# Peptides against a protein of PDB entry 6J54: the designs that were tried, part 59

Target 1, 223 residues: chain A of PDB entry 6J54
Amino acid sequence: NENLFASFIAPTMMGLPIVTLIIMFPSLLFPTPKRLINNRTISIQQWLIQLTSKQMMAIHNQKGQTWSLMLMSLIMFIGSTNILGLLPHSFTPTTQLSMNLGMAIPLWSATVFTGFRYKTKTSLAHFLPQGTPALLIPMLVIIETISLFIQPVALAVRLTANITAGHLLIHLIGGATLALLNINTMTAFITFTILILLTILEFAVALIQAYVFTLLVSLYLHD
Target 2, 42 residues: chain B of PDB entry 6J54
Amino acid sequence: QFQFTGIKKYFNSYTLTGRMNCVLATYGGIALLVLYFKLRSK

## One batch from the design tools (peptide)

Design b1_p25_2_s4 (made by RFdiffusion4, then SolubleMPNN; from b1_p25_2, 19 letters changed)
Fold by OpenDDE base, seed 2:
Structure b1_p25_2_s4 (fold): chain B 223 residues (1-223), chain C 42 residues (1-42), chain A 25 residues (1-25)
Amino acid sequence: as target 1 above (223 residues)
Amino acid sequence: as target 2 above (42 residues)
Amino acid sequence: ELSLLLEYLARQMAKIAELTLSALL
């Protein structure tokens, strides 16, 4: 059991935490363009950023589009960290609930406060769905209030759980495959095939979770 | 589209203003209840 | 001969799988 969770322990070198360096490493993969015509890799990267930016900011008004830089940086950060975390013997910072809460709570609070500050009437009205029967109004307002406070927790837990579960599953199936190699080669081959498929799935999950996290933050800003 | 008269004009679940007022009324009621129980314990 | 060849190939694939798995884990 201890070996299963060893990959989730924050790495330290000589008693010094290197987590900070790991968190900053993805920034090196995204250099700023200095030329009108960039290299193929940079051009593709910028193109993807522009596409995702257009899709995510299409929901927002001009005032909401001010958040474009923050949201794009968020999706790039989470996406890059998740993908890099799938590398062998890599530490994924997003598997740490503390980190995800540290991102979710401020972003959520910022969106909620922005809503209350600039759209007070609409924000207060969101606590009561339209068309609610009169008798259910007080109870539903309470439920919606509780739901609001659960949003940052759900945002953080969703990201943490999906990435963590994926890593655990890869380790478990990988360990089983190694154990079966000496017992039954045919069964080991089957489990290895499953492991490959699972790894491909985890790459997709890594990108999806980054997108969902950013999208939900964006959606809360819109509401 | 909605013709509300009396109290329903200000407290309804269909209009934006009505929904806002309902929410405020609910929070106000809860606050008063909490205050009541707090004062009752003394 | 075919069975021996298949067993040989299976063993080689298992070795490759083990190396790949050890590299990934």
Scores: peptide ipSAE 0.006, ipTM 0.572, DockQ to the pose 0.010
Fold by OpenDDE base, seed 4:
Structure b1_p25_2_s4 (fold): chain B 223 residues (1-223), chain C 42 residues (1-42), chain A 25 residues (1-25)
Amino acid sequence: as target 1 above (223 residues)
Amino acid sequence: as target 2 above (42 residues)
Amino acid sequence: ELSLLLEYLARQMAKIAELTLSALL
């Protein structure tokens, strides 16, 4: 079982943490445009950023649209790290709960404080759903307050759990396939086919989780 | 649109101001309770 | 002869799959 979780251990070289370099690596994959008409790869990247920014910021007012740069950088970072994590023998930083909490808590705090600063009345009113019976008001306010503090935890755990579970499943089925190659080749082919399908699914999950994480941060900002 | 009179005008779950006041009242009540128990324990 | 060829091809594919899997894990 230790071998299953070995891929989630923070890598070090000569006692120095390489995690910092791994976190910074995705930034090299997205170079800044230098020309009016860039290469096809850069053009596609910019196009995707524009599409996602348009979709995510459509629900925000002009003041909320100031967060577009931060949200787009966030989705590109998480998405790229998740996809790179699916490479063989690669370490995925987003599998670390500490990293995801490190992203979720500040972003959540920023959105909450921004809400209280610019929409104080509305933000306070969100602790009490509309139409609540009078007798349930005190309890519901408490529950809603607790719910607010659970948001950053849920945001971090969701990302961590989905990415980690995907990697674990790939390793488990992969290990089973290798073991079955020496026992029954036909069964090994079946498990290998499942592994391929699962890998394709994990690519989709990697992108979806990046989007959901950023979207929820955006929604908290809108509220 | 709702018409509220009396205390319901200020403390209701339908209007924005009413909900805000209810939340503030709840937090105030909790704060007072915490203060009461803190003083009682002394 | 065809069955032997298919078995041979299946074995070769299995080797490729093993190498690929070993590279992925």
Scores: peptide ipSAE 0.006, ipTM 0.576, DockQ to the pose 0.010
Fold by OpenDDE base, seed 3:
Structure b1_p25_2_s4 (fold): chain B 223 residues (1-223), chain C 42 residues (1-42), chain A 25 residues (1-25)
Amino acid sequence: as target 1 above (223 residues)
Amino acid sequence: as target 2 above (42 residues)
Amino acid sequence: ELSLLLEYLARQMAKIAELTLSALL
C-alpha cells in the first residue's frame, strides 16, 4: 500500500523541491511558431489551440474574449501536465489539491469580480433565479450565495479527484496483473486487457478534465 | 412585458432590477439581524 | 520434448511480460 501512494508524494532531490521544474517542463513542449509553415507537431498544436479557442470564446463578447490567452494557457497547462502524469514513474502536479486550489480560487475570484465590475446588475440578479415565489426568495438567495462559494472548491476537487482516482486504478489493476502472472496467466491476461482499456480511458479523462476545468472558468466569466 | 405596481415594481423575481433589489434586501436583512444579535450580546 | 519446449517458451514469455509490465508501471 505504501508503494501505491508513493507516486503522489512531492518529489525532492537533496532536500530541494523539484516540483517547480516539473511544473515548468510542459512549457517546453509548446514552442512558439517561427515559420509560416511549421513542423507537423507544431501545426497540429496550433490547430488544436485555435479550434478550442474558437469554441470557448464563441460564448463571450469582445470584452470577454480578452480572457482567451489566459484560458488557452490554462487548458494547455492542465492538459499537458495530466498527459505527462500518465507516463510511468511520473509525478502529476494536478493530483495535488493545493495546486488546483491555487489555480481555481484566483480564477474564480477574478471572474466574480469581473462580473460585479462590468455587469453588476446581472451578477447580483444571478443570486435569485427568475420566477421564484416571493416566500422562497430569502432562502434561495442564501443557497445561491453558498453555491457561489463552493464553486472554486468543487472546481479544484473535481480535477484532483478524477486524476488521482485514475492513477490509483492504474496502479491497482497493474499491481493485480503482476501478481496474477505468477498465479494464473489467463486471468492475468484479462486483467491486462482491462488495464489497457483503463489507460486509454485515462488519457481521455486527462484531456476532458482539462477542458472542463477551463470551460467552467469560462462559464463563470460569462455569467 | 410585466406590469408591476407599487412595491412589486421594485421587488420582483421576474425583472432584472427587481431580482437585484430582492438580493440586496436579503443581504441587508441578514446584516441587520447579525448586527442586532451582536449588539444584544454586548 | 515438445511439451517441455512449449512450457519453456511459455515461461520465457511470462518473464518478458513481467519485465515489460514492471517497466510500464
Scores: peptide ipSAE 0.000, ipTM 0.568, DockQ to the pose 0.009
Fold by OpenDDE base, seed 5:
Order: sequence, then C-alpha cells, then structure tokens
Structure b1_p25_2_s4 (fold): chain B 223 residues (1-223), chain C 42 residues (1-42), chain A 25 residues (1-25)
Amino acid sequence: as target 1 above (223 residues)
Amino acid sequence: as target 2 above (42 residues)
Amino acid sequence: ELSLLLEYLARQMAKIAELTLSALL
C-alpha cells in the first residue's frame, strides 16, 4: 500500500531535500552546559552520558578510550533520531539503509584498520579460533574472513530492519484498529490496547538499537 | 605450556604466532591459486 | 439499562480511541 510506505519517502520542500535539517535537529536537543550546577534536565542528561561512557569504555585501554567521544555522540544521535521518529507523521532517517551503511562502513573500517595497525599479530590470529583441528584450519579461516566482511552489513541491516519493522507494525495494527471500530467495538478495544503496548515497546527498541549499534562498534574496536 | 617441534612450532592453533602463521599461509595459498588461474586463463 | 449504558460507554471510548489513533498515524 502506497499509504503504508509513504512515511519512508525522503521529504522535500520546494524541490530541496530537508533531510539534512532533520539529521541536524537532534543536536539542538543536547545543549552544552554553561554552569557548574546546571538545570535538572541537563544534569540528568550529563549523568546518563557519563554512566554509559564509563560502562562502554571499561573494556578498553587508554588508546581505546580515545574513541569515547565518537561512540557517545553516535549513541546519542541514533537514540535521539529513533525516538523522534516515533512522533506522528515524522520521518526517521535511520529507516534508510543508505544512512546506516554510511555510518556502519566507515566505523567498521576504522576499527579494523586500527586493529591491524596497533595489534597486527592479535588481529591476524583472530581469524583462527584457538584449538581448531588442523584439517579445518583453512576452511575456518575463510569462514572467519567472510564473517568479518558481513559485520558492517549486519550492523546496518539490524538497525534499519528493527526500526522499519516497528513502524510498519504500528501502522498495520493502527489500520486494523480503525477498520474494526465499525465491526466490533470490543475487538477494536483489544487491538488498540495491543497498539499502545507495542508503542511502548518501540520506545524501548529505539533506545536498545542505539545501544547495540554503538556497543558492537566498541566491541569490534576491542577485538 | 605446549612444546612444539618441527613444523608444528610454526603452524599450530594454540599459540599466537602459530595461529598467525596459519592465517598467513592460508591467504598465501589462496593468492597463489587465484594467480595460477588468472595466468592460466590468459 | 446497564447494558445500554455499557454500550454507550463503549462507543464513546471507541470515538476517543479513533481520535487518538488518527493523531498517532
């Protein structure tokens, strides 16, 4: 249905793409602190950022901790865009696979090249699990190499598929609820309750996907 | 501690150096095969 | 009388749900 997928079309105004403005908008929601003791909202935001930063960077050494700023900006960006995308009649940039690939491929490449640059022996050894039987070594090395190249694709597709599927499910159940209002009010009420529960779940999924995306990038950096 | 002698010293799945050498040997073998087929097709 | 009241309430709730759903879509 064209109406179902219309929300995924890139918006334009006066023939100019406004996607750039939409992508930049979440940055305005996180102002820099100006005081030692800030407002309650800003204090909570900074506290959450510090906690997540401490948790994610705990597994990294001093060199890995240099990536903290980039990883925190990434999780805040994806999280905020996903939450804003749940607003009615809003366009979610993270539903576009091109955007997610544009984030996943450079970050994955940076982590892989960083690994080969500073830990060449360990990175090469990672293609062969310890204790592998001698006869399976060539095959397993090939499989692990293929697995490495699938990582950026899996990272982008996971985020895109989860957010897109959530949006589609909300629209489908919403449409079904509207159709059932004229047929059976009780069934429509049950379906509407499910829709509310699903919406709450999608808020959680939006945050979890942002965290998982950033965590996997961090994990690839550590390995 | 694993003590390896001969070829097993350089090619094993238990030591870091051995694992690295196995990976390099595998890539080298694949590269040689690709090169062989490329030269044969010409 | 109670059944009629329940049906009336159900219809009112359905209208509210429809408005809410239209706002969410």
Scores: peptide ipSAE 0.006, ipTM 0.560, DockQ to the pose 0.010

## One batch from the design tools (peptide)

Design b1_p26_1 (made by RFdiffusion4)
Fold by OpenDDE base, seed 4:
Structure b1_p26_1 (fold): chain B 223 residues (1-223), chain C 42 residues (1-42), chain A 26 residues (1-26)
Amino acid sequence: as target 1 above (223 residues)
Amino acid sequence: as target 2 above (42 residues)
Amino acid sequence: SSFSSFFSAFISSFSSVVSSIFSNFI
């Protein structure tokens, strides 16, 4: 079972943490445009960024639009790292809970503090749902306060769990396929087919989780 | 829409101000309770 | 300060729970 989780260990070379380089690598895939009309790849990237930016920031006012750069950078980072993590024998930084917490906590804190700074009355009122019976007000306020603190944890764990689970399944099915190659070729073929379908699913999950993570951060900002 | 009088005007679960005041009152109460128990243990 | 303390306490508790789960699973 330790071998099962070996792929999630932070890689090091000669005692140096190469995980830093892995985290920085996706930045190379998104170069800045240098021409009025760029190549097809950059044009598609910019179009996607623009499209997602419009969709994500449409719910925000003008002040919220200032977060567009950060949110777009976030979704591009998470999305690219998740997709790159699906490469064989690759390490996905987003499978590390520490990484996701490192992103979730500051972003959540920033959104919450921003809300308190600019919309103090509304933010405080969110701890008490409208129409709550008077007898339940104190308890509900406490529950909502606890719920607020669970938000960054839920955000990080959701991303970590979904990506990690996908990787585990790919490794398990892949290992089973290799083990069955010399035992039963027909069964090995079936497991291989499942592996292909699962891989396709994981590509979708990788993008969806990046979107959901960014969307929730954006939603917390909107509140 | 809602006509509240007296204490209900300031502490209600329907108006924004009322909800805010309820939250503040709850936090204040909890803080006082914590202080009370802290002072009691001393 | 109180908010930070509650948050830190929550993180510590969560870290403990997560570590326990992983220690039992692995």
Scores: peptide ipSAE 0.023, ipTM 0.765, DockQ to the pose 0.031
Fold by OpenDDE base, seed 3:
Structure b1_p26_1 (fold): chain B 223 residues (1-223), chain C 42 residues (1-42), chain A 26 residues (1-26)
Amino acid sequence: as target 1 above (223 residues)
Amino acid sequence: as target 2 above (42 residues)
Amino acid sequence: SSFSSFFSAFISSFSSVVSSIFSNFI
């Protein structure tokens, strides 16, 4: 079990935390453009950022679009960390529930606070769905209130669970392939093929979870 | 489209104002119940 | 104004979480 979960232990060097460096490392992969015609990599990055920005901010008015910078930085951070975490012998900070809660709770609270600040009437009305029978109003308001407080937890747990599960599965199948190499080469080859397909899937999951996390934060802001 | 009279004008599940008032009334009721039980325990 | 405050709060909370992770393993 210790060998299985060793990849999820926060790395330290000489007692100093390296996690800080790991968290800051993705920022080096996204340099600011300095030219009218940039490198292909930077151009693709900017295009992706613009595409995702247009998609996510399409649901917001001008006031909500002020959150574009933060939301785009969030998706870039989570996406890059998740992708880098798929490298061998790498540590993914987003596998730590504490980190994801640290992101989810402030962002959720900010969106809720912003809603109450600028759209108090609408925000309060969201605790009661439209057309609710009169007898169900008190209970439903309570349920919606509880649902609101579950949102940050669900946001963090969803990201953590998906990324962690993917890492564990890659590790287990990878270990199985190595164990089967000396037992049955054909079975090991099949397992290796599954591992390759799984890694491709996990790359997609890494990006999707980053998008979903940011999208949900954006949707909470829209409400 | 919605024509409400009496108490339904202020407390309804269709209008934005009505929904807001229902939520506030629910919270107020819960607060009063909590207060009642707190005072009763003494 | 609200964006800057929320962003600052996010950075502060994130740093706190990172520090908490470090405290658990060091």
Scores: peptide ipSAE 0.078, ipTM 0.740, DockQ to the pose 0.022
Fold by OpenDDE base, seed 2:
Structure b1_p26_1 (fold): chain B 223 residues (1-223), chain C 42 residues (1-42), chain A 26 residues (1-26)
Amino acid sequence: as target 1 above (223 residues)
Amino acid sequence: as target 2 above (42 residues)
Amino acid sequence: SSFSSFFSAFISSFSSVVSSIFSNFI
């Protein structure tokens, strides 16, 4: 049973944390531009970053656009780690809830505190939806307060659950395919086809989850 | 555009200020209740 | 200014972590 989750165990070598190297590896794939006209790969990367930054920061004012660097780095990090995690026998750090909480809680708290700092009145008003009947006000304020505190947890769990579930499915279907190779070749071929389709889906999910994570952080900042 | 008079002017679910006041009043009420129960237990 | 200070603190913390990692492995 633990064999199913063996791929999610943080890898260590001789007691040394290899996880740190795995986390830092994606940074090597995104070198800083050094020339006016860069290589094709770097140019494409810069173009994608500019495109995503333009879309993400369109919602924010000038004060909110100060977060652009943080949000873009976040989406690039999560996206790259998620994509690299789909490689065979690779470890995905974002499958670890601790890591995602480590990202979600500080970012959420920063956005909430920033909101209270600059838009105190509006932020306090968000605890009560507009047009609420007078008798429901106390209860609804409590619910909205609870909802606020659930946000960082939901942010982390969403990312963790989606990536973890995808990896589990890939491993299960992959294992089933290998097991069926010796039993029924036709059925094995069908399961293999499903595995390919699932892998393609997981590529999309990997990018979407990175985007959603960053977008929600951005929305919390916008209030 | 609603014209509220009296207490409704300060505690409204439609205006920004009114919503803020309602939230603050709710938190204040909860804090007072908690304080009451803490003092009552003594 | 408050966000800039927060961001600078984050960068400094990140730099310290990276430096610590490299100091341990190199």
Scores: peptide ipSAE 0.015, ipTM 0.699, DockQ to the pose 0.016
Fold by OpenDDE base, seed 5:
Structure b1_p26_1 (fold): chain B 223 residues (1-223), chain C 42 residues (1-42), chain A 26 residues (1-26)
Amino acid sequence: as target 1 above (223 residues)
Amino acid sequence: as target 2 above (42 residues)
Amino acid sequence: SSFSSFFSAFISSFSSVVSSIFSNFI
């Protein structure tokens, strides 16, 4: 059991945290364009960023679109770190709940406070759904208030749990395939096939979770 | 547009102002209850 | 602008919270 969680220990070199370098590494994979007509790889990257930006910011007005840079950087960071984390013997910082809480809480608080600052009446009205019976109003307001404070926790835990669960499953099934190689080759082949299918699924999950995290932050800003 | 009279004008679940007032009233009520229990414990 | 000041405050708050969380849990 200890060997399963060994991959989630923060790497250090000579007592210095290498986690900072690991977090900064994905930024090197996305160089800034210097010319009007760039290389094919950079052009594809910029095209994808533009498409995702248009999709994410379509629900926001001009004031909300000022958050486009922050949201796009967030999705690129989480997505790239999640994909790179699927490499063998790699450490994924997004598996650490502390990192995800560090991202979720400030972004959530910023969106909530922005809503209260510019749309005070609407933000307060969101604690009470329209058409609620009079007798249920106090209870429902309390529930909606509690729901608001659960949002950053749910946001962080969702990302952490999905990525961590994926890594654990890959390690468990990978270990099972190696153990079954000398016991039953047929079952080992089946488990290896499942491992391949799971890794493909985890690539999709990594991108989806990055998108969902950013989308939910964007939706909280829209409200 | 909703036409409310009396207390329903200020406290309703349909208008933005009414919903806001209901939320504020609920928070005020909870704050008063907490204050009451705090003073009772002393 | 109001957004620039808010954005700077957000970045500062984010950096502070991240540093605090990492210092406490890592």
Scores: peptide ipSAE 0.094, ipTM 0.734, DockQ to the pose 0.019

Design b1_p26_1_s1 (made by RFdiffusion4, then SolubleMPNN; from b1_p26_1, 21 letters changed)
Fold by OpenDDE base, seed 1:
Structure b1_p26_1_s1 (fold): chain B 223 residues (1-223), chain C 42 residues (1-42), chain A 26 residues (1-26)
Amino acid sequence: as target 1 above (223 residues)
Amino acid sequence: as target 2 above (42 residues)
Amino acid sequence: NSLEEFLRALELALEDLLRSLLLNLV
C-alpha cells in the first residue's frame, strides 16, 4: 500500500520541496521560437498551440481573447505535467488536490468576477434559466447559486480524480501482471496487454483533462 | 417576443431584466429573512 | 486526511475487484 501511494507524496529534499522544480520543469520543454523555420518539434508545438488556441477562443469575443494567453499557458502546463507524470517513478503535481484547487479557485473567481463586472445583468440572469415557472424561481435560484460555488470544486476534483485513478490503475494492473508472471504466463500476458492499452489511454486522458480543465474555465468566462 | 404588463414586466423568467430582478428579489428576500431571525433572537 | 482515507479505500476496493476478477479468470 505504501508503494502505491508513495508516488503521490510530494517529494522533498533536505526539507526543501522540489515540487517547485517539478512544476517549473515543463516550461523548459516549450522554448520560445528564435528562427523563422524552427526545429520540427518546436514547429509541431506551435502548430498544436495555434490549433488549441483557435478552438478555445472561438467561443469568446474580443474581450475574451485577452484570456487566450492565460488559458493556453494553463493547458500547456496541465498537459505537460500530466504527460510527464506518466513517466516511471515520476511525480504529477496535478494529482494533488491542493494544487488543482489552487489553480481552479483563483481562475474560477476571476472569471466570475469579470463576468459580474462587465456583464452584470447577464451574470445575474444566469442564476435563473429561461422559462422557469414562477413558483420554482426561488428554489432554482438557490440551486443555481449553490451550483456556481460547486464549479471550482468539481473542476479540481475531476482533474485530480481522473489522473489519480489512472495512476492507481496502472500500478494495480502492473502489480497484478508481476504477480501473475509466476502463476500463469498467459494471463500475465493478457494483463500486460491491458496495461499497455491503459497507459495509452492515460496519455489521452492526460491531454483531455488538460483540455477540459481549460475549456471549463473558458466556458465559465463566457457565461 | 413576449409582452408583459404590470408586475410581470419586472419579474419574469423570460427576459434578461426580468430574470435579474427575480434573482435580486430572491437574494433580498433571503437576506431579509436572515435579518429577521437575527433580530428576533435578540 | 479524509482524502487520503478515501484514496486508500478506493485503492483497496480496486484491489479487491482486481483480485476477484483474476480469481474468476483462473
Scores: peptide ipSAE 0.090, ipTM 0.676, DockQ to the pose 0.037; fails the geometry check
Fold by OpenDDE base, seed 5:
Structure b1_p26_1_s1 (fold): chain B 223 residues (1-223), chain C 42 residues (1-42), chain A 26 residues (1-26)
Amino acid sequence: as target 1 above (223 residues)
Amino acid sequence: as target 2 above (42 residues)
Amino acid sequence: NSLEEFLRALELALEDLLRSLLLNLV
């Protein structure tokens, strides 16, 4: 009675949702440094955080750099949850659209509000691209306004769709490989190779989607 | 930088102020249209 | 419910695609 979507059902134990524990679990994988020079694992983690922080915050001014902690925590959270979700028979919270919308909408609204708060003129002017013909101004402003409201939806759907599609492909190809083991060993080997390559790709996608999600939030902050 | 005169000075798609005014004018026009249709049903 | 239906439709489409690819490959 198990289907491909069984892994996407929110797990419960004794009627209580385990989703809360699963969401909090990745936080245990990143302990806070207690020494000036920590062990190799923590040092590598801090090094990666610093590199990503430098890259993402390079386009922001001092006021925008205040968001560095939040953006870094976001990328670490999404990245870790996505990677952990690739474990066999694991539940990935980021496959739930509700979770991604719950993250995207507040962050998007915060960035848009921050833009209007500190860069009112630039934010308002952003609704009209430079050099627009006069006859197209009203329609283009409307389209740009609609585009703004689509941003949080696109942000959430992109993450959810990419992670979900990856999981579905892994399960489908995995099931096909198992089915082909008793039919044709050579074809099963080929499909298994594809499965391995796809798994490696999904690890990359898991990190890229976390980065893109955070980057887009950062770009919306920059306006 | 472009130098405009008349109405184009305040409403243009090239200057920052002009773009802002165009956006505000568009929103104002839409608001007036919505208000018109809302008041017309009364 | 709509999302679940969409995901199920996507699953079926992917299964059909995979079956077609396997039939064409073998």
Scores: peptide ipSAE 0.079, ipTM 0.661, DockQ to the pose 0.038
Fold by OpenDDE base, seed 2:
Structure b1_p26_1_s1 (fold): chain B 223 residues (1-223), chain C 42 residues (1-42), chain A 26 residues (1-26)
Amino acid sequence: as target 1 above (223 residues)
Amino acid sequence: as target 2 above (42 residues)
Amino acid sequence: NSLEEFLRALELALEDLLRSLLLNLV
């Protein structure tokens, strides 16, 4: 019985986990600029980082902009790992729920505690939406409290589910295409076309999920 | 511009202070209920 | 372990669905 989830198992070499090396590998693709006029690749990367930084930090005040470096590093890390994970026979660390929870929970906690520290009144007021009828206040406060604690879980699960589902579909359709090559060439061609379209979609999803993850963390900081 | 008088001045769902007080009152009420049941069981 | 079991179950379900679709096309 061939396991389609073999690609999601943490790879090891001679009993030593190489996941750490895989996680650190994207850092090599983003070298620090050392020249006034850098290479084309580095210049494009810096330009993209600046654009995304301006867009994400536009909603924050001066105090919130201190988180810019952390948020940008987060989006670059998740985005790069997701894109690299779409390479053939590559392991995507972000498919691991443990990794995503390890990122989501501390960041969420930091944003919530920062909010309570500097904006105590506003943060407490967020548990009750404006215009709520008096009879619904206690119930809605409880629901909003539960919603707050679901946020870090939702961040991790959303990222994990989207990336994992995409990888699973690629493997399933890819395997079906290979199986159909010896049965029906016409059907195999159709399935192969779907596979190509799906891979293109997954590239977009990989970037979007990285952006959404970072954006939601940023929004929680803003609130 | 909402003009609230009495208890509605401090407990309302439109002002930040009112919303904060409502949240604190809700948590306080829940905490007191939990405390009551714990003390009653002992 | 529960998540892994769920993912395995999902894999089997998708594989069965794909096989059924392929058998209907052939």
Scores: peptide ipSAE 0.041, ipTM 0.657, DockQ to the pose 0.037
Fold by OpenDDE base, seed 3:
Structure b1_p26_1_s1 (fold): chain B 223 residues (1-223), chain C 42 residues (1-42), chain A 26 residues (1-26)
Amino acid sequence: as target 1 above (223 residues)
Amino acid sequence: as target 2 above (42 residues)
Amino acid sequence: NSLEEFLRALELALEDLLRSLLLNLV
């Protein structure tokens, strides 16, 4: 039998990593509309994109709304990869910390540098909250600086941990259900019900984590 | 609104400019401390 | 290295926990 972490191993075919193809696959699920009235799937996709774009970019000014395309592409990418990762025996690229760091660090640095470029005074002032006592200023500035550098790490780890933990839990409960089928049918039914509820929860978590990831990047841009 | 005089005009935690100057002063102090220890070791 | 060892240890612990739970349910 395979170990619990076998599903998290990067897949290879003929010694070549197919992770690149898996990462590019979600792009095929979002074709560009060519008609005024598209089919139901594209219409729903456009509706969701429009709603999320209006919601996320409502807090930004005109200059901040320039990032709309990047942020929407990010949420669609993470969301689609997370949902596809819930398929049985599928590989989820977002379970890899390297991938999430590869997304988080550049986006975080871009937002921070953009803030320093256009709003230097405001960005520097964010290292010190208003009304801070004079004695706490040096220590608080250091803490806020450390907090800034922890942001990309926390962003990546949050996404990785949530998706990975969900997958592990599904595998564990699923394995327990299969093991109990030959022991106690009633208990197996209970664990199976829990597995179904957990799977539904993981669908929600997959979308929420994509949204939170993108939202936090957007909030860092707003600051 | 806020009346600051002297050094408090440039170094305060209430105004935007004051906060910026405090941050810069903190970084400058840390840089000087690091420089001092580096030069002391040699 | 160390992370792999930790993950293996975690896997073994989870498997043991699962086995213990299954044995208690019998």
Scores: peptide ipSAE 0.018, ipTM 0.637, DockQ to the pose 0.037

